# Designs tried in a protein design run: peptides against a protein of PDB entry 5VZU. Part 230

Target 1, 271 residues: chain A of PDB entry 5VZU
Amino acid sequence: GRTLEDIFHEHMQELILMKFIYTSQYDNCLTYRRIYLPPSRPDDLIKPGLFKGTYGSHGLEIVMLSFHGRRARGTKITGDPNIPAGQQTVEIDLRHRIQLPDLENQRNFNELSRIVLEVRERVRQEQQEGGHEAGEGRGRQGPRESQPSPAQPRAEAPSKGPDGTPGEDGGEPGDAVAAAEQPAQCGQGQPFVLPVGVSSRNEDYPRTCRMCFYGTGLIAGHGFTSPERTPGVFILFDEDRFGFVWLELKSFSLYSRVQATFRNADAPSPQ

## One batch from the design tools (peptide; made by RFdiffusion4, then SolubleMPNN)

Design b2_p30_4_s3
Fold by OpenDDE base, seed 1:
Structure b2_p30_4_s3 (fold): chain B 271 residues (1-271), chain A 30 residues (1-30)
Amino acid sequence: as target 1 above (271 residues)
Amino acid sequence: MEEEERRREEERRRKELEELLKELEELLEE
């Protein structure tokens, strides 16, 4: 039979075009742009590219995954009634790894929610601290004309005083037992299960994950009304599969690499 | 005329998309 990869190889360009036509009916925007695949970098978590996925009730979605230093981005290639094509559906903070609990505690949605919200608060604190340092640096370069303020005088020198005593108290060095950080087992995926009450369209998701990161997903009403970013979890399963848990929506989206090779899809070399 | 032809082409492209999406959904269930 035809594989799903064969259909993507044959129809991906047409699918992208048709989705742009379909979404342009709502926005009355007939702007076609060429999509380029992002170049791979050595520090990229996985190879960037196109991924097929399911988003809640919207069915099949095509997302481009790209890396931007300490951030990953999912960009919608296919629009839906809520979020148009070219919007950033997910933003992943690669600085904020999420540690999943054991399988028993992974079934508890409240535990996942706690972990994600704690990371969200750390991200918010770091943004506030970094915002203060950037604000103070710009203010001072007004050229204050050096008006020669006059020579106010040499007020004087004094004096002496004395003694106080040598108190010895030899407080013992408490042995800070360095809790040996168990070396993160390089290479074996952690067992993975969705929390109870998180909806997945397909139960055939990978039962092991490599790593998880904090991220935010874009949600909106029909016609891109009231767009907001909600907290979530990016789950890397392997080189070709990732997921996103939408915390507030209690939903899971699975994304699988499009294996299609596109001729001339590479970005033009920066001149 | 152009607006009606455009609407007909957009309706055709929508049907082709719905068929392609259905074919892709059927292959995700296998």
Scores: peptide ipSAE 0.000, ipTM 0.300, DockQ to the pose 0.055
Fold by OpenDDE base, seed 3:
Structure b2_p30_4_s3 (fold): chain B 271 residues (1-271), chain A 30 residues (1-30)
Amino acid sequence: as target 1 above (271 residues)
Amino acid sequence: MEEEERRREEERRRKELEELLKELEELLEE
């Protein structure tokens, strides 16, 4: 029987060959686009920039990480047979932190799946509520002709009604114990391990993470067929490394900062 | 014979692609 490794190698070879065929067939029709590095902001989770990804089937990926308020975005710089360059491979919701369990329970894929799916449901609810507020606001601008109905002066009525005694019912304010956000111990990363059954190309991933967030990853068939967003976990390891767990694919992608110094890669200052 | 020859050709193409990927990685690190 084919081993999982054999199937993975065959699929890898096919995808690399497809990538090569696509790249070489278009050698005479290349549209060059200058890529600018996003400017760093003080509130950025890490320095934005280029990251080298090792993804399960596609070999080497270059992804641009950028920050957009409470969202982070991974944009493919290198295309593959499934997802072309310029597509947003990952979208991270920096509002929705994933709390990883202890190291023992991190090995349980079903526990991670539960946590991620609960966050996904909250994100969907927030989108529905925000969609209703935006929908109701647009409907009422019917041009009501302001007929100038006149200023009738109606007057006085002084009615006096009486003395009802204030009952002092001193309902004790129940202390809503604000669940103390345990101060994220800013210095010591949490021990990290992939769940059992999540595949990584490289077993040499960081065994400590700083924080995790809910995100979605783009998946598609060959030729960018049936593109969809699947739930996942963005894992920040350090300033130069992050991962993405593709929950439905049961795969992990590791991304490491490209250390190359690009001359003149800064975005032109908005004049 | 044909399946072993195909396997050797696939393995050669894989090595050529691994070398090309390595050269592309080296060019991205310079």
Scores: peptide ipSAE 0.000, ipTM 0.308, DockQ to the pose 0.018
Fold by OpenDDE base, seed 2:
Structure b2_p30_4_s3 (fold): chain B 271 residues (1-271), chain A 30 residues (1-30)
Amino acid sequence: as target 1 above (271 residues)
Amino acid sequence: MEEEERRREEERRRKELEELLKELEELLEE
């Protein structure tokens, strides 16, 4: 009978073979594109740049992290047999923070799944509402034929009407206990553990995280077949490390900043 | 002190780049 090791080994052999086929196909026509580091902005969650990580069974992956207002993007610098270079491997919605439960409940995959799926539903609702506002705004500009209705001059008068007394209706201010948005204590790391049944290639991941956000990851079959976006969690550990939990794949990818300085890697300033 | 620290940091960053390139080459040879 096939062991789990045999199935894993066969899958790894297929991925290696596919990688080899793709790399060998490029030997005859290498197009080099210069990569520019994105400019850092004051409002960026962390410094943008290159990160190295492990993506599932693909081994070493290089990703460019960049910030685009309330969105972050991981762009593949290295391709794999499933997803070519230049694709957005992860898209992070910085509007939708994920609150992780306590360390005991973090071990429960179903609890993380519930939290992520509730955020996914809110994101879908916001997209539908924003689509309706954009749709209704276009419908009402029927061409009003500007019929030139004439200039009638009517002048009439300034009547001064009077002194209506303010009634003292003492409506008790119902204590709307404004749920004090506890200022997200940006400084103290929360204890972090992967849920049971989430696979990591590296067991040496940070055991504390700063914050988490809802995101989507790109998945595809070999040769970029049937590409789709799956829900996940972006986990910021520190200035130099982040992770992504692939919810449907039950996998975790850890990314660490490339500390190397590249000469002339800065994007030309927009003149 | 600052120039020696700068030189050590530049050398650290160079080694990290060389290691990363080697890891990429090994992965392209697999």
Scores: peptide ipSAE 0.006, ipTM 0.339, DockQ to the pose 0.077
Fold by OpenDDE base, seed 5:
Structure b2_p30_4_s3 (fold): chain B 271 residues (1-271), chain A 30 residues (1-30)
Amino acid sequence: as target 1 above (271 residues)
Amino acid sequence: MEEEERRREEERRRKELEELLKELEELLEE
C-alpha cells in the first residue's frame, strides 16, 4: 500500500512540475502588477504587510496580511498550481476568538476540532440571522399608493417673540471614563503546541501564542479547480509571526514578516 | 470495479508524471 509519505512525495513532484510548466510556458508573457502595502491603522491587530510562509506541500509562499475592521485577510502574492496569486488564502474572523485548552489538551486534535466546529456553527447561525434581517427589511416596502392628499392651506401661525433667556444649566458632563481597554498585556503568551497528527514542515514554531481566531482557508485542485473554504485557526504568535492550522488538511503553516523595506510601496493617498 | 479503475488511473497518472519528470530532468541538463 502507498504510504502517506509516498502520496505526499508524488503530490510534491506534481506541484513542482506544474510550477515549472507554468513558469516556463509563461516566460515570454509574464505580467507584473505593482503591489502596494496596506496602510497601518491603530486598530490593526499587528502591523499589516508581507509575510513569508510555508503552505503545506506547496513550499515557501508570500502572503499579504491586511485588516478590514473585524476581519483579517491573507492574500497570496505568490501563486501555486492550486491557488493563483491574488486569491485570499486565509480569511480571519476577529470577532470569533478561539480559546485554546491547556497544553495537555492542545495535543488532542479532536478537542481542537470540537472547539473550531462549534465556532464555525456560530458563524453560520449569525450569517443566517443577518440574512433574514436583510430579507425582511426589503419585503415591507409595498408600494404605498401616494394618494395625493389635497393641499389644505396651512394658516400662517403668528411669529411669537424672541425672549429666550439663556438658562445656565451647568450640567457637569459626567466623565464617562471610557474604560481604557488596558492594552492587552504584551506579557504572558499562552503555551502552544500543535495537536498530534498536524503536519508542520517547520518544527521550529513558537511554543507560546498571544491569541487565536477562527478563520477559513482556501483550498483547490490543480488549476484552481473546485475551490472551497475550509475551517482553520489563525494563531498570532507575536508582531512578526502568525500561523494557520488547516483543520481538514491537518496541516500548519507558519508565516514570518518580510523585514525588507520597499521604496515606493505605500499605497497612493486617496486624493 | 471502482477500486481497480482508481488503481489504473493512479498508475496512468504516475507514468505521466514519471515521463514529465524525465522531460524536466532532460531540460535541466541542457
Scores: peptide ipSAE 0.000, ipTM 0.292, DockQ to the pose 0.014

Design b2_p30_4_s4
Fold by OpenDDE base, seed 5:
Structure b2_p30_4_s4 (fold): chain B 271 residues (1-271), chain A 30 residues (1-30)
Amino acid sequence: as target 1 above (271 residues)
Amino acid sequence: SEEERERREREREEEERRELEELEALLAAL
């Protein structure tokens, strides 16, 4: 019988061969595209930039992390046989924080799965509601046939009725208790462990996380066939490290900041 | 053996490190 190791080696050889075919087919038409680092904003969760990831069977992955208001994106800088370069490998919804349970319950994959799928359903509901509001707003521009307003006559100007005293109704400003989002105290991060049955390439991942968010990852077959978004968890460990748990794949990718200082990598300032 | 597994893991980490150093060098040269 094929061992799991034999199946893994056969699959790795196929991936390497496909990577080689993809790289060698372009021997005559290498289009170099300059990549600019996204500008950093004060409200960015961490400094945007290049991150090195380890992704299961695909080996080394370089992604650009960027922030777009309440969303973060990981864009592939390196392609693989499944997902071409320039694709958004991960999309993070910074509105939907994932609360991890205690360490004991973090080992339970079904508990993490429950939490993530509950957030996924909320995101779907919000998308449906927002789609209805956008649909109803466009429907009311029926062509107002300008029926010619018949010139009904100038009824007379009724008189200046008198001195309505300004009632000083001092409407108390309702204390909108702005729930001060307590600035996430740079407190001791939450203890972190992968659920049982989630595979990592290396067991050397940070055992403490700052925060987690709902996200989706892009998966496809070889040659970018049947691309789909799968639910996952973005895990912020620190300023230079984040992870992504691929829920359906039961895999974890660790991403570490590329520390290289690139000269002239900044986007040209919009003059 | 466990030692052979750890050896293959180290060889892979060293290869990934070399590929990184090469990529970082390429990116620093751009």
Scores: peptide ipSAE 0.009, ipTM 0.414, DockQ to the pose 0.024
Fold by OpenDDE base, seed 1:
Structure b2_p30_4_s4 (fold): chain B 271 residues (1-271), chain A 30 residues (1-30)
Amino acid sequence: as target 1 above (271 residues)
Amino acid sequence: SEEERERREREREEEERRELEELEALLAAL
C-alpha cells in the first residue's frame, strides 16, 4: 500500500511539476506589472506592505497587505497552481473583531468554528439589510410632481373641554441591563494557540496575538477552477506578523513582513 | 526517520529563505 510519505512525495512532485509548467507557460507571455506599495495611513492597523507566507505544499507565497477603510486585503503577488497572482487571497472585515476564548478553550476547534460562523451570519444579515435600504432608496425617487394642492381652509375645530382625572400609575423603571462592553483591552497581547486539528506547516508561530478579525479566504481548484470564499480568522500577532486560520480547510497560514527596503516602490502621489 | 524529516524541513526552509533573498534582491534592483 502507498505510505503517507509516498502520497506526500507524489503530491509534492506533482506540485513542483505544476509550478514548473506554470512558470514555463508564463515565459512565452510574461506580462510584467509594476507593483506599487500602498501608502501608509494613520488609521492602518499595521504598516501595509509585502509579507511572506509559509504554508501548505505551494512553497513561497508573497502577499501584499493593504488597508481600505474598515477592510484589509491580502493580494497574491506570487501565483500558485490554484490561485493566480493579483487575486485577493484574504479579505478582512475590521468591523468584526473575533474574541478568542481562554487558552484552554482555544484548543477546541468547534468553539472557534461557532464564534466564526456567528460572525459570518451577522455579516450576511448586515449585507441583506444594506441591500434592502439600497433597493428601497432607489424606488422612492419617483419624481413627486408637486401638484400644488389647493389650500383647503383649515376649519377651526372647536375647543372641547377640561376633564382632569389624575391617574397616578408609577411604572417602575425597568433596569436596562447594560450589556457590559468588556473594554477591548487594546494594549495587551492574549495567549494564542491553534485549535486541535488545525494544520500548521511549522509549529513555530507566535504564542501571543494582539487582535483577531473575521475574514474570508479565497480557495480554488487547479487552474483557478470553482473559486470560492471561505470563512476564516485574521490574527494580528505584531507589526510584522499576521496569520490566517482557514476554518473549512482546518489550516493556518503564517505571514511575515518582507524586510527589504524597496527604492521607488511607493505609489506615485495622486496628482 | 524523524531526523530525515527534520533534515528535509530544514532544507525546505533554507530553499524558501533563498527564494525570498532572491526576490528581495530583485525587488531592491527595481
Scores: peptide ipSAE 0.009, ipTM 0.421, DockQ to the pose 0.023
Fold by OpenDDE base, seed 4:
Structure b2_p30_4_s4 (fold): chain B 271 residues (1-271), chain A 30 residues (1-30)
Amino acid sequence: as target 1 above (271 residues)
Amino acid sequence: SEEERERREREREEEERRELEELEALLAAL
């Protein structure tokens, strides 16, 4: 019988062969697009840019990390047989911070799964509520043709008098204490470990993390068939490293900043 | 056997505990 290693080796050979066929046969149809680095903003969680990572059995990935308000995006710069270049491999919701448990409970995959799935349900509820508000707002703009009812000139009834007693109802304006968004305490990094049964290609991952967020990763079959988003955890380690835990795949991808300086890679200023 | 399952579960729990103790020791040394 084929061993699991034989099946894995055959699958890896097939992926390499598909990548080679794809790169060699499409040489005649390669549209080279210039990649621009996203502009850095002061509110960006980390500096946007190119990151190198590993995705399961796939080779080296290059991902562009960019920030879009309360969302971060990982865009594939390198395609693979499943997901072409330019696809959003990860989408991170910066509104939904994940609190990791203690180190003992971090080893429990079911605990991480529970936490992530609870956050996923909240995100779905918020999307449904926001969808209902957008739906109800469209229903009320029926153009009421206000027929101009004719101005009947009704009469002058009289001048009754002046007693303006100023009631000094000094309604103190209730200071809506804008809940000061507590500045994300750049606290001491929390101890970090992968859950048991989560595969990492490298055991060398940071053992402390700054913060975690809910996210979704894109998965697909060969040729980008049946693309779907799977839940996961974005792990910010430092300015130059982040991870993504693919919950359903039980895999971890580590991404490290590409330290190469690119001349003229800045986006043209919007004129 | 049920005993072999329980043994493997204990061996896993003991391995997980040792890995945690090693991680805690590494973190205490930083």
Scores: peptide ipSAE 0.000, ipTM 0.340, DockQ to the pose 0.011
Fold by OpenDDE base, seed 3:
Structure b2_p30_4_s4 (fold): chain B 271 residues (1-271), chain A 30 residues (1-30)
Amino acid sequence: as target 1 above (271 residues)
Amino acid sequence: SEEERERREREREEEERRELEELEALLAAL
C-alpha cells in the first residue's frame, strides 16, 4: 500500500498549486472570526499563543498553542488545502514524555520510531482500560424488579480446622531498588538532532531541546479527505519554539512564537 | 544547484514573512 510518506510526497506539488489557487481566489466569501489568545496559566508548559509553523511544503502556517490540563493542542489559524483552519493540527499528551536517546542514537529513525510506538501502545491500553470501566458502569442499571423472596435462617456449624506448623522461611525481601528516574536537570536542554531521513524545511532548527512528549498530528488528503491522526513527537526547544516530528511522514515542523502584540486579543474574562 | 535551492528557500522565507506581517497587521487592526 502507499505509505503516508508516499501520499505526502505525491501530493506535495498539488499542495503548492492549491496554496496558489487559495491565495488567488480573493472572490470567495471570507468568513472572519475573532481569535482570542488562550489565557496563560502558571502550570502551562510555556506561554500559550500564536506560533508560526513551517511545514515542509505547506509554507506559512499559524497555529494557536493552548494547554488543557495534561494535554496541549495546536489549532490551525491558517488552513491549508488538506486541513482547514480551526482544526487541531497537533494534540500533545503531556503525561507521556518521550525520552530521547543520546545524540548518536537520535540519528537512528528506527530507535525514535520504537520509542514512540511503545508510548502509542501504552496510550491505547490506557484508553481501552478507561473505556471498559466507563462501559461496565453504564450496563448494570437494568431495573432490578425487587422480588421480595423470603427469610430462612439456617445456622450451622463450627468445624475445627487443624494445627498447621509455622514454617519460618525467612525469604529476604530483595530490595527492588526502583531506579529513581533522575529528575532531568531542570536547567540545561539536551542535545537534539533530527533522525536520518526526517525531512526538515530548514536545517536551522534548535540543536538543544528541553523535553519531548508523545503527540498526534492531523493529516488529510486535499479537501480534508480521510482525516487521520498520525503519531509524532512534540519537542519543546524553549519558551518561543517547539517542533513536531511526524513519524509516518518522516517530517519535522518547526514552530516559532509570533512576537506581535495584539491589542484586545485576550479572551474576555468570564464576567 | 544547491545555490538555487537556497535562493528559493530565502524567497519562500521572505514570502512567509510578508504573509505573516500582513496577517499581523490585519489582526492588529481588528
Scores: peptide ipSAE 0.009, ipTM 0.397, DockQ to the pose 0.024

Design b2_p30_5_s1 (from b2_p30_5, 16 letters changed)
Fold by OpenDDE base, seed 2:
Structure b2_p30_5_s1 (fold): chain B 271 residues (1-271), chain A 30 residues (1-30)
Amino acid sequence: as target 1 above (271 residues)
Amino acid sequence: IHAKPPTPESLERFKKEMEELLKKQKEKEE
């Protein structure tokens, strides 16, 4: 049987070899593209910008985080052997918050999986319904021939009489104490731990999170083969750190803000 | 790096691409 060591060696050989392919391609064609930082908006969940992925031995991954209304996007600035630069590595749906359970139940991968897959199904239903409304709205503008509805005569409703006695049944309104859903105070971090069996390349991840959202990550084979979107959880830790849990891959990616100030990195004003 | 686990076909394509690159590198050193 393949040992864990054999799998690690095969994966490392593949990674080194792919890194070699990428570095060898630089000798043949260097294309320089200017990267602009997205403009910050007041409604942005955090300041948009460059984030460094912590992938241990896989090297430097840089992702641009940007906000697009109720969606956030992670765009690869650095390509890797699976996913080229410029691809959308993560797409976050800011309409679909993930509520993490208590710290004890956060260790249960099946509980997180259930929560994420329920949200995934809601997102699919909303997409199907929105697709049908856009389709059906075009068909029904058949010319409503305004056939003049003939004036049907007002039948005189007969005068029913008076006497119904007011029965006083003073049923006490049971105070249904509406458990005020305390608005989750935007400021208090929830205790955070990775589920058992989710691989973190580093045990040094934030142990508190602000909020989580449903998202999808892009996965592919080598050379961008068979690309697909996999469900996951975007985890906002703070202004400078977020994570992504890849549900199907059982992996966690931590991203930290690149603190470098870039001169003239602002997007050109639309002329 | 959010790789799908390498398929046997992806590994074989990758080995072949590497053999071609190693060949080209050797041809540049000669």
Scores: peptide ipSAE 0.120, ipTM 0.627, DockQ to the pose 0.555
Fold by OpenDDE base, seed 3:
Structure b2_p30_5_s1 (fold): chain B 271 residues (1-271), chain A 30 residues (1-30)
Amino acid sequence: as target 1 above (271 residues)
Amino acid sequence: IHAKPPTPESLERFKKEMEELLKKQKEKEE
């Protein structure tokens, strides 16, 4: 039978061959496309821009982070053997915050998996309900021919005001204790650790995170074969760092802001 | 690298594509 070593050898061989193929394509025809930075909005979770993925020995990955209302997107600027440039590597649902457990329970991969699968089911239900409302609303606007109904005269409704005595029954208003929305403690990061069995190529990741969101990541076979979206967790560490936990792959990707100031890299204002 | 594990079919396809590229490079150097 194939050993684990054989599988790793074949995987590394294929990655080397693919890296060679991509490198050799550069000598034939390079099309340069200008990349514009997305416009920053006041409501953006962090400043949009270019982020560098840390993938160890497998090379440099650049992702553009952008915000689209209640969604964030990571778009590949660099292609890899699996996913070409211009694809959305991550899609983040900013409506669905993930609450990480305490640091002890964060080591449990099954607990994180449970939390994410519960959020995935909610997202699925919301998509089904929103699909039904959009279907029913289109049917009933038959053209009501506005037949000019003749102006029938305003009959004087008579004034009779009988005095009926209000009975006093003073039902005590039950104090609906408004569950005080604990002000989103925007400032204090929580302790963060990767679950056991999640591969990080570098143990040098932030040990504190601000917040997490449900998201999906794009995975594919080599040459962009059988592309699919898999569930994951977007982890905001700070203004310049985020991570993505790929649940099915049991892997973690760290992204750090490219600190380069690009002159004239802003998107042209939509005229 | 959000890779599915390689398939034998993908590996053979990439070997073939590499061989074709190496051939084209030699043909440009001659």
Scores: peptide ipSAE 0.116, ipTM 0.619, DockQ to the pose 0.444
Fold by OpenDDE base, seed 5:
Structure b2_p30_5_s1 (fold): chain B 271 residues (1-271), chain A 30 residues (1-30)
Amino acid sequence: as target 1 above (271 residues)
Amino acid sequence: IHAKPPTPESLERFKKEMEELLKKQKEKEE
């Protein structure tokens, strides 16, 4: 039977071959594409930009984080043998927060799995309901035969006179209790630990997080074969760091902001 | 990086592609 070692060796061999193929293709054609930084918006969860993935043996991975209303996206700037550049490696649903349990229960992978799968099911139900509303709205354009209802002469309703006495109803300004925007407590982030059995390529990850969201990650075979979205958790640590827990892969990816200031990297304003 | 496990068929495809690249390299050196 195939051992885990056999599968690992085959995977590493194919990964090396794919890296060799990609590097050898550079001798034939180099295509340079300009990448623009997404514009920052006030409502963005953090400043959009370039983040470096901490992927030990797999090399340098750069992703662009961008915000699209209630969604965030991690787009691959660097390709790998599984997922080419320009693909959305992660899609984050900012509508679906994940509440992490206490630190003790965070070590339980099955508890995290339960929480994520419950959110996944809600997202599927919302998509099915929204699909039905869009489908039913198209079906009711049966050709309404415009029967020409005969124009019955609208009787001239008499012009009632202009006695608009302005009643000075001095409506007291109801105290709009400004719902105290609870100052976004830059408070101590929730204690964070990876579940037992989740592989972190580096044990040096932030031990506190600000918030978590449901997301999906893209996985594929080598050469981008059979691409699929898998459920996961986006973890915001701070302004410059986020993580993604790949639930099915039992893996964690840490991303850190690239602190490079690029001159003229902003997208041209739409004229 | 976020890989599905490879299949034997995928591995053989990439070996063949590597052999074709090595052949083309050799043909440039001759």
Scores: peptide ipSAE 0.104, ipTM 0.592, DockQ to the pose 0.463
Fold by OpenDDE base, seed 1:
Structure b2_p30_5_s1 (fold): chain B 271 residues (1-271), chain A 30 residues (1-30)
Amino acid sequence: as target 1 above (271 residues)
Amino acid sequence: IHAKPPTPESLERFKKEMEELLKKQKEKEE
């Protein structure tokens, strides 16, 4: 029977052949596209910019991180045999924070999977409810022919009526203790470890994280076949490093800021 | 890198596309 090793060798040969053909095609038609860095906003979780994926043997992946209100986006600057350049490799929902369990429970992949799938279901419900409001709102714009009903000036009546008494009823103010949502203490990094069975090609990842968010990652077959979004966890380590846990793939990707200063890389101000 | 494991159908489509690309490359070198 085909061993896992035989399948891996066939897949690696295919990847090498694809990479060779793509590289050979670039030599004849290098279309240079200028990439602009997104402008930084005060509300951005970290400074937007270029990040380098650490993929060991799979080579260099460059991703542009950008912020779009309550969403963050990783856009591929480098293509690979599965996903071309310009695709959104990750989409992060900054409204849906992931709370990691204690360090002992972080080793349990099933616990992380449970937490992520619960958030995924909430996001799905919110999308269904928002879709219904958008659907019902379109139906009620029947053309109300607002006939101009004439503004008749009815002026009248003065009526007097009298005395009613001062009843004292001293209803006690029920202290509705508004459960103050404790402001998410952004300050202290929590201990971080990958779950057992999540492949990190490099064990040199940060062992503390600031915060985590729900996100989705793009996966595809060779030649961008059957592209789909899979659930995952965006992990902010620091200003210059983030990770993504691909839940279904059981893999972790570490991204580090490209420290190169690009002159004139800022997007032209929208005139 | 974020590859689905290739389905047998995706592998066959890819092999066919590769054969067509290699054929077109040979036709440009002749």
Scores: peptide ipSAE 0.114, ipTM 0.614, DockQ to the pose 0.497

